# Peptides against a protein of PDB entry 6O8C, part 5

Target 1, 262 residues: chain A of PDB entry 6O8C
Amino acid sequence: VGLRYEKISLPKIHPRYDLDGDASMAKAVTGVVCYACRTASTLLLYQELMRKGVRWLVELVKDDYNETVHKKTEVVITLDFCIRNIEKTVKVYEKLMKVNLEAAELGEISDIHTKLLRLSSSQGTIESSLQDISSRLSPGGLLADTWAHQEGTHPRDRNVEKLQVLLNCITEIYYQFKKDKAERRLAYNEEQIHKFDKQKLYYHATKAMSHFSEECVRKYEAFKDKSEEWMRKMLHLRKQLLSLTNQCFDIEEEVSKYQDYT

## One batch from the design tools (peptide; aimed at target 1 I13 Y17 K195 Y202)

Design b1_p9_3 (made by RFdiffusion4; failed a check: a repeat of another design)
Pose (drawn by RFdiffusion4):
Structure b1_p9_3 (pose): chain A 256 residues (1-92, 99-262), chain P 9 residues (1-9)
Amino acid sequence: VGLRYEKISLPKIHPRYDLDGDASMAKAVTGVVCYACRTASTLLLYQELMRKGVRWLVELVKDDYNETVHKKTEVVITLDFCIRNIEKTVKVVNLEAAELGEISDIHTKLLRLSSSQGTIESSLQDISSRLSPGGLLADTWAHQEGTHPRDRNVEKLQVLLNCITEIYYQFKKDKAERRLAYNEEQIHKFDKQKLYYHATKAMSHFSEECVRKYEAFKDKSEEWMRKMLHLRKQLLSLTNQCFDIEEEVSKYQDYT
Amino acid sequence: PSLITVEDP
């Protein structure tokens, strides 16, 4: 979804010299830039938080991986150990009652369990190579896409907002005077141009730098999330597959 | 950005 904010544009700046109109105009412009500035700050937060989260979520899946491989090895030293019981040089030269019967069916399941465990390790390694630092789930898009604190985009907007704010405050004073001396009138007319210049620059910066890069980061994250849930489903299927093996071995562990 | 033309009264 991303941040739901309203898109607010600069009002039309009429060219006439009008102290009342210019004051009202400057106030409206300052407001739009504040909203743009404040919104630009939250976009940066959502990115910075998203990164902190993705970084953390990747490490958590590594814990879910390490937890699974810790049991896969924990169970193999039971399969290979309980196979050493019913399938060693102890169990099974002509013989008819030497145990080749109904227990031989368990030895068959245990052979298929030990072999099927083989491809578990093959798939388990494949996900480790995606969780690895250079793998195809590395959060490299996270540090490339979107804006950063080092970009200083908020403070850049803030510098322009200050210019605009100082002018508005002066335009209030001018409105209060109802008439401006000669030189002051001219200065006021120039400051009106400056205000428009600063505002359009701040607005276009917000659009082409903050929002454009934010949306690019937003789409990269939605793509990376699909890959993540796809890997988490697979790792989970490998974890359950182990508990199954543990379950089907913990039955045959108790013999007579 | 271009500068707007302020009109004289």

Design b1_p9_3_s1 (made by RFdiffusion4, then SolubleMPNN; from b1_p9_3, 5 letters changed)
Fold by OpenDDE base, seed 1:
Structure b1_p9_3_s1 (fold): chain B 262 residues (1-262), chain A 9 residues (1-9)
Amino acid sequence: as target 1 above (262 residues)
Amino acid sequence: VPLIEVLDN
């Protein structure tokens, strides 16, 4: 679940000269752009934290993979040992049959041998699955975290700083408009300056909101979507690893049943 | 605290 933010819009700016109205408008604009700055900062922080989380999860899954590989290796060794022992036993019984010993025991041992060979063949499937997982986790694989470095906003983009500069310009105009309001009436030259500042305020505000929407919000949403997709895939992979581990335990348990014959 | 409130104070 990503950060919730409110969609903000600039207030309507009336072209008419009105000292009271212009001061109120400038105050509202300052508030909106201030919200944008704070939101941009929060969105950036969230993404940075998520990038750390992604790296952590990658390492965790790699550890899970290594544990599964280790378990698989142990089971393979045990299984191979059991197979070799059964094969030796079969050879002994074959020699004894030449001396008129009962064939019934040989049949049972042969069946066990066949079962063990089937278990051994299943290990190949587990190995192939582990190799697939390894390829997905490898650099350039389907689960590579390169997207986390590419998508979204980064501190190097200086989006918050850019917005802050615009906010400062807007705030200065707001304070001037507050002073103008207190004067109740401006001389002609001061009135013209006020009108020009109103245009500047509109320009800065529009630029700020455009930058916020296009460079902060949009990129954040793209990052969020990509992170959710990647996270689902990683969780699925962890489940696959668990399944493979369980298969190894199942094989180990089956092999243990035949150890009395070895 | 919203900046608007800070500016009024």
Scores: peptide ipSAE 0.023, ipTM 0.685, DockQ to the pose 0.035
OpenDDE base, seeds 2, 3, 4, 5: peptide ipSAE 0.015, 0.015, 0.008, 0.000; ipTM 0.574, 0.555, 0.527, 0.364

Design b1_p9_3_s2 (made by RFdiffusion4, then SolubleMPNN; from b1_p9_3, 3 letters changed)
Fold by OpenDDE base, seed 1:
Structure b1_p9_3_s2 (fold): chain B 262 residues (1-262), chain A 9 residues (1-9)
Amino acid sequence: as target 1 above (262 residues)
Amino acid sequence: PSLIEVLDN
């Protein structure tokens, strides 16, 4: 979910000289460009906050990974211990069979040994999955956060400052047009200056809106799309880690059933 | 207040 902003457009600028109309137009233009400045600032802030959030989430997932690795290691140690104990027991029973003791218990122990070996094989699959996850989280991996530094707008771009400069120029012309309106009639030279300023106003406004659309809005949308995609992948990864952890618990529980034979 | 509101006062 990204920031909602309204699509804004410049009012139509009529070429006809009209002191009242020009003042009203200049006011409207000032409002539109002012909105663009505020929106650009808000979009920049949002992206900076999201970048912080991305870094935080990366660390969180790394912690989850480490916990899963720890649990896997614990289970492997326990499983290996049980396997070694069962193997010792099998050897003892094999020696006893040579002395004409019943073989019924040996069969059960051998079955347990086979089951434990199967569980051990499954640990190899878990290890492979963890390695895959590690590779994805590593620098240059599929879940690298390099995009967060590349996509979108940054404070160093000075987009808000550039828009503010244009807004200042527009605002100055607006104030002059208010004065011109109050005069009701201008001398020829002042009229020509007014017409010239109207052209400047149009130039600054067009430049501001172009910059806002191309350098602020478009880049923000690209950042937003990339962030959403990356976030979905990270959440899926966390689910995978949880699944692997649960598999480790399941194996641990199954091994605990055979502890009486070890 | 919006800039426009400030400009109107």
Scores: peptide ipSAE 0.024, ipTM 0.702, DockQ to the pose 0.035
OpenDDE base, seeds 2, 3, 4, 5: peptide ipSAE 0.016, 0.013, 0.012, 0.000; ipTM 0.495, 0.479, 0.529, 0.388

Design b1_p9_3_s3 (made by RFdiffusion4, then SolubleMPNN; from b1_p9_3 with S2E T5E)
Fold by OpenDDE base, seed 2:
Structure b1_p9_3_s3 (fold): chain B 262 residues (1-262), chain A 9 residues (1-9)
Amino acid sequence: as target 1 above (262 residues)
Amino acid sequence: PELIEVEDP
């Protein structure tokens, strides 16, 4: 998962004055830095989209959590009601037992009561699991999305704009080198200017590539890695919620079997 | 950085 980009490097810049070679080199450098600008823009866009996706997923999982809590609460109410009714029935049969009536039925009802109490005890485990999930989703929890706002590159960093400025400088020199090439021979002063511009081009190019690598690519990769890890954990949590929901349904189904006795 | 030879006037 993530955007694939090509590893780019600057062409070798020869120190020798050569109008044809320098024009060709400048063209290549312009191409590389142009690619860096476009790539940086794409990487930024990807991260911004991922941040939106992260926020959306958090809200989705919170909704799932709330639904699970609601279902649990419903089951607890139903179960408690059933237990109370069975307890009343037990008391009635105990009175009848004093008259030596309905002994077998009393045993059956007592067994049901015991089973219901066991089901009730399992609610504590579900509650504990839900609390754990809630803590993980809470601010400062293990699944907090704070990393998405901290990691990677942001529009406010203006990385693309910074690279574009450098690209503009490089492009200007490239166009001049095309003109110089067309002249085939430069006067002494123009030759010296060409040499100085070549140094400037090198400076701008190296600055652009360093910025691209350190401030764009590296930070993007860190963001990507964290996003993948976080996403995996969120998907697992969602599975846990589903499991808890299913447990609630299972308990509700089991309780429904005994409602005829209440 | 690679140095470009600059001719002195």
Scores: peptide ipSAE 0.017, ipTM 0.635, DockQ to the pose 0.329
OpenDDE base, seeds 1, 3, 4, 5: peptide ipSAE 0.017, 0.016, 0.016, 0.000; ipTM 0.618, 0.620, 0.610, 0.337

Design b1_p9_3_s4 (made by RFdiffusion4, then SolubleMPNN; from b1_p9_3, 3 letters changed)
Fold by OpenDDE base, seed 2:
Structure b1_p9_3_s4 (fold): chain B 262 residues (1-262), chain A 9 residues (1-9)
Amino acid sequence: as target 1 above (262 residues)
Amino acid sequence: PELIEVLDP
């Protein structure tokens, strides 16, 4: 998961004055920094898309949670109603037992009552689990999406723009070096300018690559790692919710078996 | 740093 990018490095810059070599070097540097700019842009876009995805997933899971809570509530109401009805029936049969009638039936109904009470006790566990899930999804919880806004690179950082400025400077020097190469030989003053421009090229290139590595790539990798971890936890949470929902359905089904006795 | 040293007269 994540964008694959190639690890790029600047070519070796030789200190020796060589019009052909310098033009070739400048071309290579321009290419590398251009790649860095494009990559930085792509990495930023990826992160922005992931942030949208994270927000979407949070809302989805919250909806799942609410549905589960609703189902749980429905089951509790049904179960409580069934218990009350069975209790009434038990009381009726207890009265009949005083006249030595329906003793066997009373035993059966009493057993059903006991089973229903056990099912009712399990609702407490489901409630506790739902509360735990809610706490994890809440602001400040373990599955909060605050990290998505903090980690990585953001458009406001203007990293791509900063790199583009440096690329423009480098490109300008490259075009000059291409012209210098075509002249085959430069006058003394022009040669000195060429040498100074070569230093500027190196400076801009180094600055660009440092910025790319430290402010773009490193932060992206951190974002990626956190996103993967968070996503795994969210998927697990969804499975937990599904399990709880299924437990509610199971209880509802079991209760339905006894509704015929009420 | 090395390139600056070489180009300084």
Scores: peptide ipSAE 0.018, ipTM 0.594, DockQ to the pose 0.255
OpenDDE base, seeds 1, 3, 4, 5: peptide ipSAE 0.017, 0.017, 0.017, 0.000; ipTM 0.600, 0.604, 0.583, 0.365

Design b1_p9_4 (made by RFdiffusion4)
Pose (drawn by RFdiffusion4):
Structure b1_p9_4 (pose): chain A 256 residues (1-92, 99-262), chain P 9 residues (1-9)
Amino acid sequence: VGLRYEKISLPKIHPRYDLDGDASMAKAVTGVVCYACRTASTLLLYQELMRKGVRWLVELVKDDYNETVHKKTEVVITLDFCIRNIEKTVKVVNLEAAELGEISDIHTKLLRLSSSQGTIESSLQDISSRLSPGGLLADTWAHQEGTHPRDRNVEKLQVLLNCITEIYYQFKKDKAERRLAYNEEQIHKFDKQKLYYHATKAMSHFSEECVRKYEAFKDKSEEWMRKMLHLRKQLLSLTNQCFDIEEEVSKYQDYT
Amino acid sequence: PETVDLPDP
């Protein structure tokens, strides 16, 4: 979804010299830039938080991985150990009552359990190579896409907002005077140009740098999320597959 | 009324 904010544009700046109109205009412009500036700051937060989160979530899946492999090895030293019971040089030269019967069916399941465990390790390694630092789930898009604190985009907007704010405040004073001396009138008319220049620059910066890069980060994250849930579903299927093996071995562990 | 020429965007 991303941040739901309203898109607010600069009002039309009428060219006439009008102390009342210019004051009202400057106030409206300052407001729009504040909204743009404040919104630009939240966009940066959402990115910075997203990144702290993706970093953390990756490490958590690594814990879910390590937890699973810790049991896969924990169970193999039971399969290979309990196979050493019913399938060693102890269990099974002509013989008819030497145990080749109904227990041989369990030895068959245990052989298929030990072998099926083989491809578990093959798939388990494949996900480790995606969780690895250079793998195809590495959060490399996270440090490339979008804006950063080092970009200083908020403070850059803030510098322009200050220029605009100082002019508005002066325009209030001018409105209060109802008439401006000669030189002051000319300066006021120039400051009106400056205000428009600063505002359009701040607005276009907000659009082409903050929002554009933010949306690019937003789409990269939706794409990366799909990959993530896809891997988490697979790792989970491998975890359950182990508990199954643990379950089907903990039955045959108790013999007579 | 006098007018102020605004710069292009």

Design b1_p9_4_s1 (made by RFdiffusion4, then SolubleMPNN; from b1_p9_4, 4 letters changed)
Fold by OpenDDE base, seed 4:
Structure b1_p9_4_s1 (fold): chain B 262 residues (1-262), chain A 9 residues (1-9)
Amino acid sequence: as target 1 above (262 residues)
Amino acid sequence: MEVVELPAP
């Protein structure tokens, strides 16, 4: 999961004054910084899409949780009803046994009662598991999505715009160097301007690449790593919820076998 | 999530 981007580096800037070489170098620098701008934009878009996906997944898991809680509640009500009915029956039979009635039927009902109580105990374990899940999904919990808003790059950072400004400056110098190349020879003053512009090009390019690396790529990688970790935990949580739901169905099925006694 | 490959410069 993630975007693949190529590691880009600036071409070597030679200190020698060479109109052909400088134009070629400026073209290459423009290309590299242009790639950085496009990459930064793509990385930003990816993160924004991931943030939307994270929010969606949180809501989905909350729905799964609520469904599981609902099912658990349904089963508890059914089970409690069954237990109460069996307990009433046991009491009736116990009274009848004092008058020398059949011990075999009381034994069977007592066994059913014991089984139902075991199922009820299992519901307590399910409840504890659901509470743990709820705590993990709660604000400040281990599965909180606050990281998605804190990590990575955001549109508000204006990283793409900042890079674009630098690219514009670089591009202007490149176009000038293309003109200078066409002149084949510059007057002394124009040569000095060319040399100064070459220095400016270097500074803009270095600033762009530093910004790209430190503020775009590094933060993106941190976001990606956090996202992958969080996603694995969320998927595991969903599996736990499914398991709990299935346990509720299993209990419901078992209780249904004793409906003839209730 | 599909890995989007960025085109080479």
Scores: peptide ipSAE 0.018, ipTM 0.587, DockQ to the pose 0.018
OpenDDE base, seeds 1, 2, 3, 5: peptide ipSAE 0.013, 0.019, 0.018, 0.007; ipTM 0.584, 0.594, 0.586, 0.436; seed 2 fails the geometry check

Design b1_p9_4_s2 (made by RFdiffusion4, then SolubleMPNN; from b1_p9_4, 5 letters changed)
Fold by OpenDDE base, seed 4:
Structure b1_p9_4_s2 (fold): chain B 262 residues (1-262), chain A 9 residues (1-9)
Amino acid sequence: as target 1 above (262 residues)
Amino acid sequence: MEVIELPEP
């Protein structure tokens, strides 16, 4: 998952003064830096979309958690009610047993009571699991989304704008070199300006590519890797919540079988 | 930008 981008590099800049070569080189440099600007913009957009997706997923998982907690609570109440009723019945039958009555029925009810107590114990395990999930989703937990705000590039960094400024400078030099090429021969002073502009072009291009690689690409890759890891963990957690919900339904169904005894 | 015209060598 993630955006694919092509590895770009600056063309080799020849030190020799050559109006045709320099215009061609400047065109190529302009193209490379233009690609860097567009790529940086795309990488930023991707990260912003991912941040929105992360926030959305967190809320979705919180909703899933709350639903599971609600269902668990409902089942616990029902189960506790059923247990209390069975315990009352057991006490009645124990009294009757002293007069040699209802021995078989007491055995059956006692077995039901034992089953209900086992179900109650399983609810304790579900509760512990929900608490673990809650701790992981809490601020500072293992699944906190704070990384999404810290990692990667942000609009506030103005990386695209910084690259665009450098691109504008490079483009200006390219257009001048295109004019210089059309003149076929420059006067000495114009030649010296051309040589100086070639150095400026190199400087701007190098600065642009360094900024692109270090501040855009590297940070994007770090964000991407962290997002993928976090996403896998969140999906696993959702699966755990679903499992816990299903366990609650299973318990509810089992308890419903004993309604005739309550 | 004042173009300093340098004499041709």
Scores: peptide ipSAE 0.019, ipTM 0.582, DockQ to the pose 0.043
OpenDDE base, seeds 1, 2, 3, 5: peptide ipSAE 0.019, 0.018, 0.018, 0.000; ipTM 0.592, 0.585, 0.595, 0.375

Design b1_p9_4_s3 (made by RFdiffusion4, then SolubleMPNN; from b1_p9_4, 5 letters changed)
Fold by OpenDDE base, seed 3:
Structure b1_p9_4_s3 (fold): chain B 262 residues (1-262), chain A 9 residues (1-9)
Amino acid sequence: as target 1 above (262 residues)
Amino acid sequence: MELIELPAP
């Protein structure tokens, strides 16, 4: 998952003065830096969308957690009520057995009581699992989304704007080199200006490509890797919540079979 | 003014 971008490199800049070659080189450099600007903008947009997605997913999983906690609470209340009723029934039958009533019904009720107590013991495991999930989702937990604000590139960094300024300088030199090419021959002073502008173009291009690689691409890749790791953990946690919810439903279904005896 | 030779790639 992630945006695929082509690895771009600056064309070789020949030190030799050549009006046709310099115009062609300047065109190629302009194209490469223009691609870097567009790519940086796209990478930034992707990260901003991912940050929104991360926040949305956190809230979704918190809602799923709260629903699971609510369901668990409902099951505990129902189970505790059923256990208390069965215990009352057992006490009544124990008193009746002292007066020669049927031992067979007491055996069945005692078996139900034992099954309900086993179901009740499983609630402690569900509770501990929910507490673990809550701790992981809490601020400072293992699934905290603080990385989404720290990793990658942000609009406040103004990387696209910085690259655009450099692109504007390069484009201006390219247009001048296109004019110089059309003149076919330059006066000595104009030739010296052309050579100086070629050095400026190289400086701006190198600065743009270093900024793109170090401040855009590298940070994007770090953000991408962190986002993929975090997303896998969140999806696993969501599966755990679903499993806990299903366990609560299974307990409710089992308890419902015994409600007719209470 | 000596044109600083662009370092060879």
Scores: peptide ipSAE 0.016, ipTM 0.605, DockQ to the pose 0.230
OpenDDE base, seeds 1, 2, 4, 5: peptide ipSAE 0.015, 0.016, 0.016, 0.000; ipTM 0.603, 0.646, 0.659, 0.431

Design b1_p9_4_s4 (made by RFdiffusion4, then SolubleMPNN; from b1_p9_4, 5 letters changed)
Fold by OpenDDE base, seed 4:
Structure b1_p9_4_s4 (fold): chain B 262 residues (1-262), chain A 9 residues (1-9)
Amino acid sequence: as target 1 above (262 residues)
Amino acid sequence: MELIELPEP
């Protein structure tokens, strides 16, 4: 879920000299560009917060991964120990069978051995899955957070500051047009200045809106889309990791049942 | 920029 913003457009600028109309237009333009500045700032803030969240989530998942690997290692050690002990027991009972003793018990122990070997094979699958997860989380992996540093807008781009400079220029012209309106009639030279300032206002406004659209909005949307995709993949990975953790616990529990035979 | 006073046409 990304930040929603309203699509803004510049008001129509009439070429005709009109002190009342020009003051009103300049006010509207100032409002639009002011909104663009505020929106750009908000979009930047959102992205910065998201980048922090991405980094935090990566570390969280790495911690979960390490815990799972640790648990898996413990289970493997326990399982291997249990297998070795059962194998020793099987050899003893096989010798006893030559003397016609304890055939039923040998069958049971052999079944346990078979079950333990199956559990051991499942550990190989868990290992492969953990390796896949590790590869995906690696700096060059499919779930690397490099996109968060590359995509979108950054404070270093100074987009908000650039827009603010343009807004200041526009605002200055607006205040002049407000004064011009109050005079009701301008001398010829002042009228020519007013007309020239109107062109400047249009230039600054157009530049501001182009910058906002191309450098702020477009890049934000690209960042947003990538963030959403990455987040879905990360959540899925966390679910996979949890499943692997649970499998390790299940194996540990199953092995614990056979400790009395070891 | 010196504002050149242009005569009113």
Scores: peptide ipSAE 0.019, ipTM 0.606, DockQ to the pose 0.043
OpenDDE base, seeds 1, 2, 3, 5: peptide ipSAE 0.018, 0.016, 0.018, 0.000; ipTM 0.618, 0.623, 0.619, 0.374; seed 2 fails the geometry check

Design b1_p9_5 (made by RFdiffusion4)
Pose (drawn by RFdiffusion4):
Structure b1_p9_5 (pose): chain A 256 residues (1-92, 99-262), chain P 9 residues (1-9)
Amino acid sequence: VGLRYEKISLPKIHPRYDLDGDASMAKAVTGVVCYACRTASTLLLYQELMRKGVRWLVELVKDDYNETVHKKTEVVITLDFCIRNIEKTVKVVNLEAAELGEISDIHTKLLRLSSSQGTIESSLQDISSRLSPGGLLADTWAHQEGTHPRDRNVEKLQVLLNCITEIYYQFKKDKAERRLAYNEEQIHKFDKQKLYYHATKAMSHFSEECVRKYEAFKDKSEEWMRKMLHLRKQLLSLTNQCFDIEEEVSKYQDYT
Amino acid sequence: SDYVELPDS
């Protein structure tokens, strides 16, 4: 979804010299830039938080991986150990009662369990190569896409907002005077230009740098999320497959 | 003049 904010544009700046109109105009412009500036700050937060989260979620899946491989090895030293019971040089030269019967069916399941465990390791390694630092789930898009604190985009907007704010404040004073001396009138008319210049610059910066890069980051994250849930489903299927093996071996562990 | 020429955007 991303941040739901309203898109607010600069009002039309009428060219006439009008102390009342210019004051009202400057106030409206300052407001729009504040909203743009404040919104630009939250976009940066959502990115910075998203990156802190993705970093952390990746490490958590690594814990779910290490937890699973810790049991896969924990169970193999039971399969290979309980196979060494019913399938060693102890269990099974002509013979008819030497145990080749109904226990031989369990030895068959245990052989298929030990072999099926083989491809578990093959799939388990494949997900480790995606969780690895250079793998195809590495959060490289996270440091490339979107804006950063080092970009100083908020403070850049803030510098322009200050210019605009100082002018508005002066325009209030001018409105209060109802008439401006000669030189002051001219300075006021120039500051009106400056205000418009600063505002359009701050607005276009917010659009082409903050929002544009933010949306690019937003789409990269939706794409990366699909890959993530797809891997998590696979790792989970491998975890359950182990508890199954543990379950089907913990039955045959108790013999007579 | 009673009118201020605004710069291009």

Design b1_p9_5_s1 (made by RFdiffusion4, then SolubleMPNN; from b1_p9_5, 4 letters changed)
Fold by OpenDDE base, seed 5:
Structure b1_p9_5_s1 (fold): chain B 262 residues (1-262), chain A 9 residues (1-9)
Amino acid sequence: as target 1 above (262 residues)
Amino acid sequence: SDVIELPPE
């Protein structure tokens, strides 16, 4: 998962003054740094898209949570109503037992009451689980998406623009070296300028590659790793919510069996 | 080989 990119390195720069070799080297350097610029842009775009995806998933999970809470609330209302009705029935039967009614009927109703109370206690566990999930999804929770805004590279970092500036400097020197090559031989002063520009080229190229590796690639990899971990946790949480929903349905079904006694 | 893609001027 994630974008695949090729590892790039600068070509070997020979210290010897050679107009043909220097032009070829400069071309290769330009190509490498150009690739770095494009790659940095692609990595940035990927991260921005992932941030959108993260926000979307958070909203989806919040919706799942709200649905589960709604279902739980419905079941609690139904269960409480059933319990109240059974309790009323128990009281009536207790009064009737004083007038020679069969103890067996009261026993059955009492057993139902006990079962309903057990189901009610299980709702407390579901509530606790929902509260835990809510806390994890909160802004300060373990599944907060704050990392997505902090980790990785951002448009505000201006990494692509910084690399582009360096690429422009390198490209300018490359074009000059093409001209120098076409001259076949330079005067002494022009030769000294060429040598100086070669040093500048090396400086800019090194700076570009360092910036690319440290500020683009490294931060991207960190973002990718965090995103994958967070995604796994979020998917697991969704499964937990589904499980809680199913438990609510199971309780509702069980309660429905006793509604004939209410 | 002109395989290296260069930025526009």
Scores: peptide ipSAE 0.042, ipTM 0.733, DockQ to the pose 0.037
OpenDDE base, seeds 1, 2, 3, 4: peptide ipSAE 0.038, 0.020, 0.020, 0.038; ipTM 0.731, 0.683, 0.683, 0.738

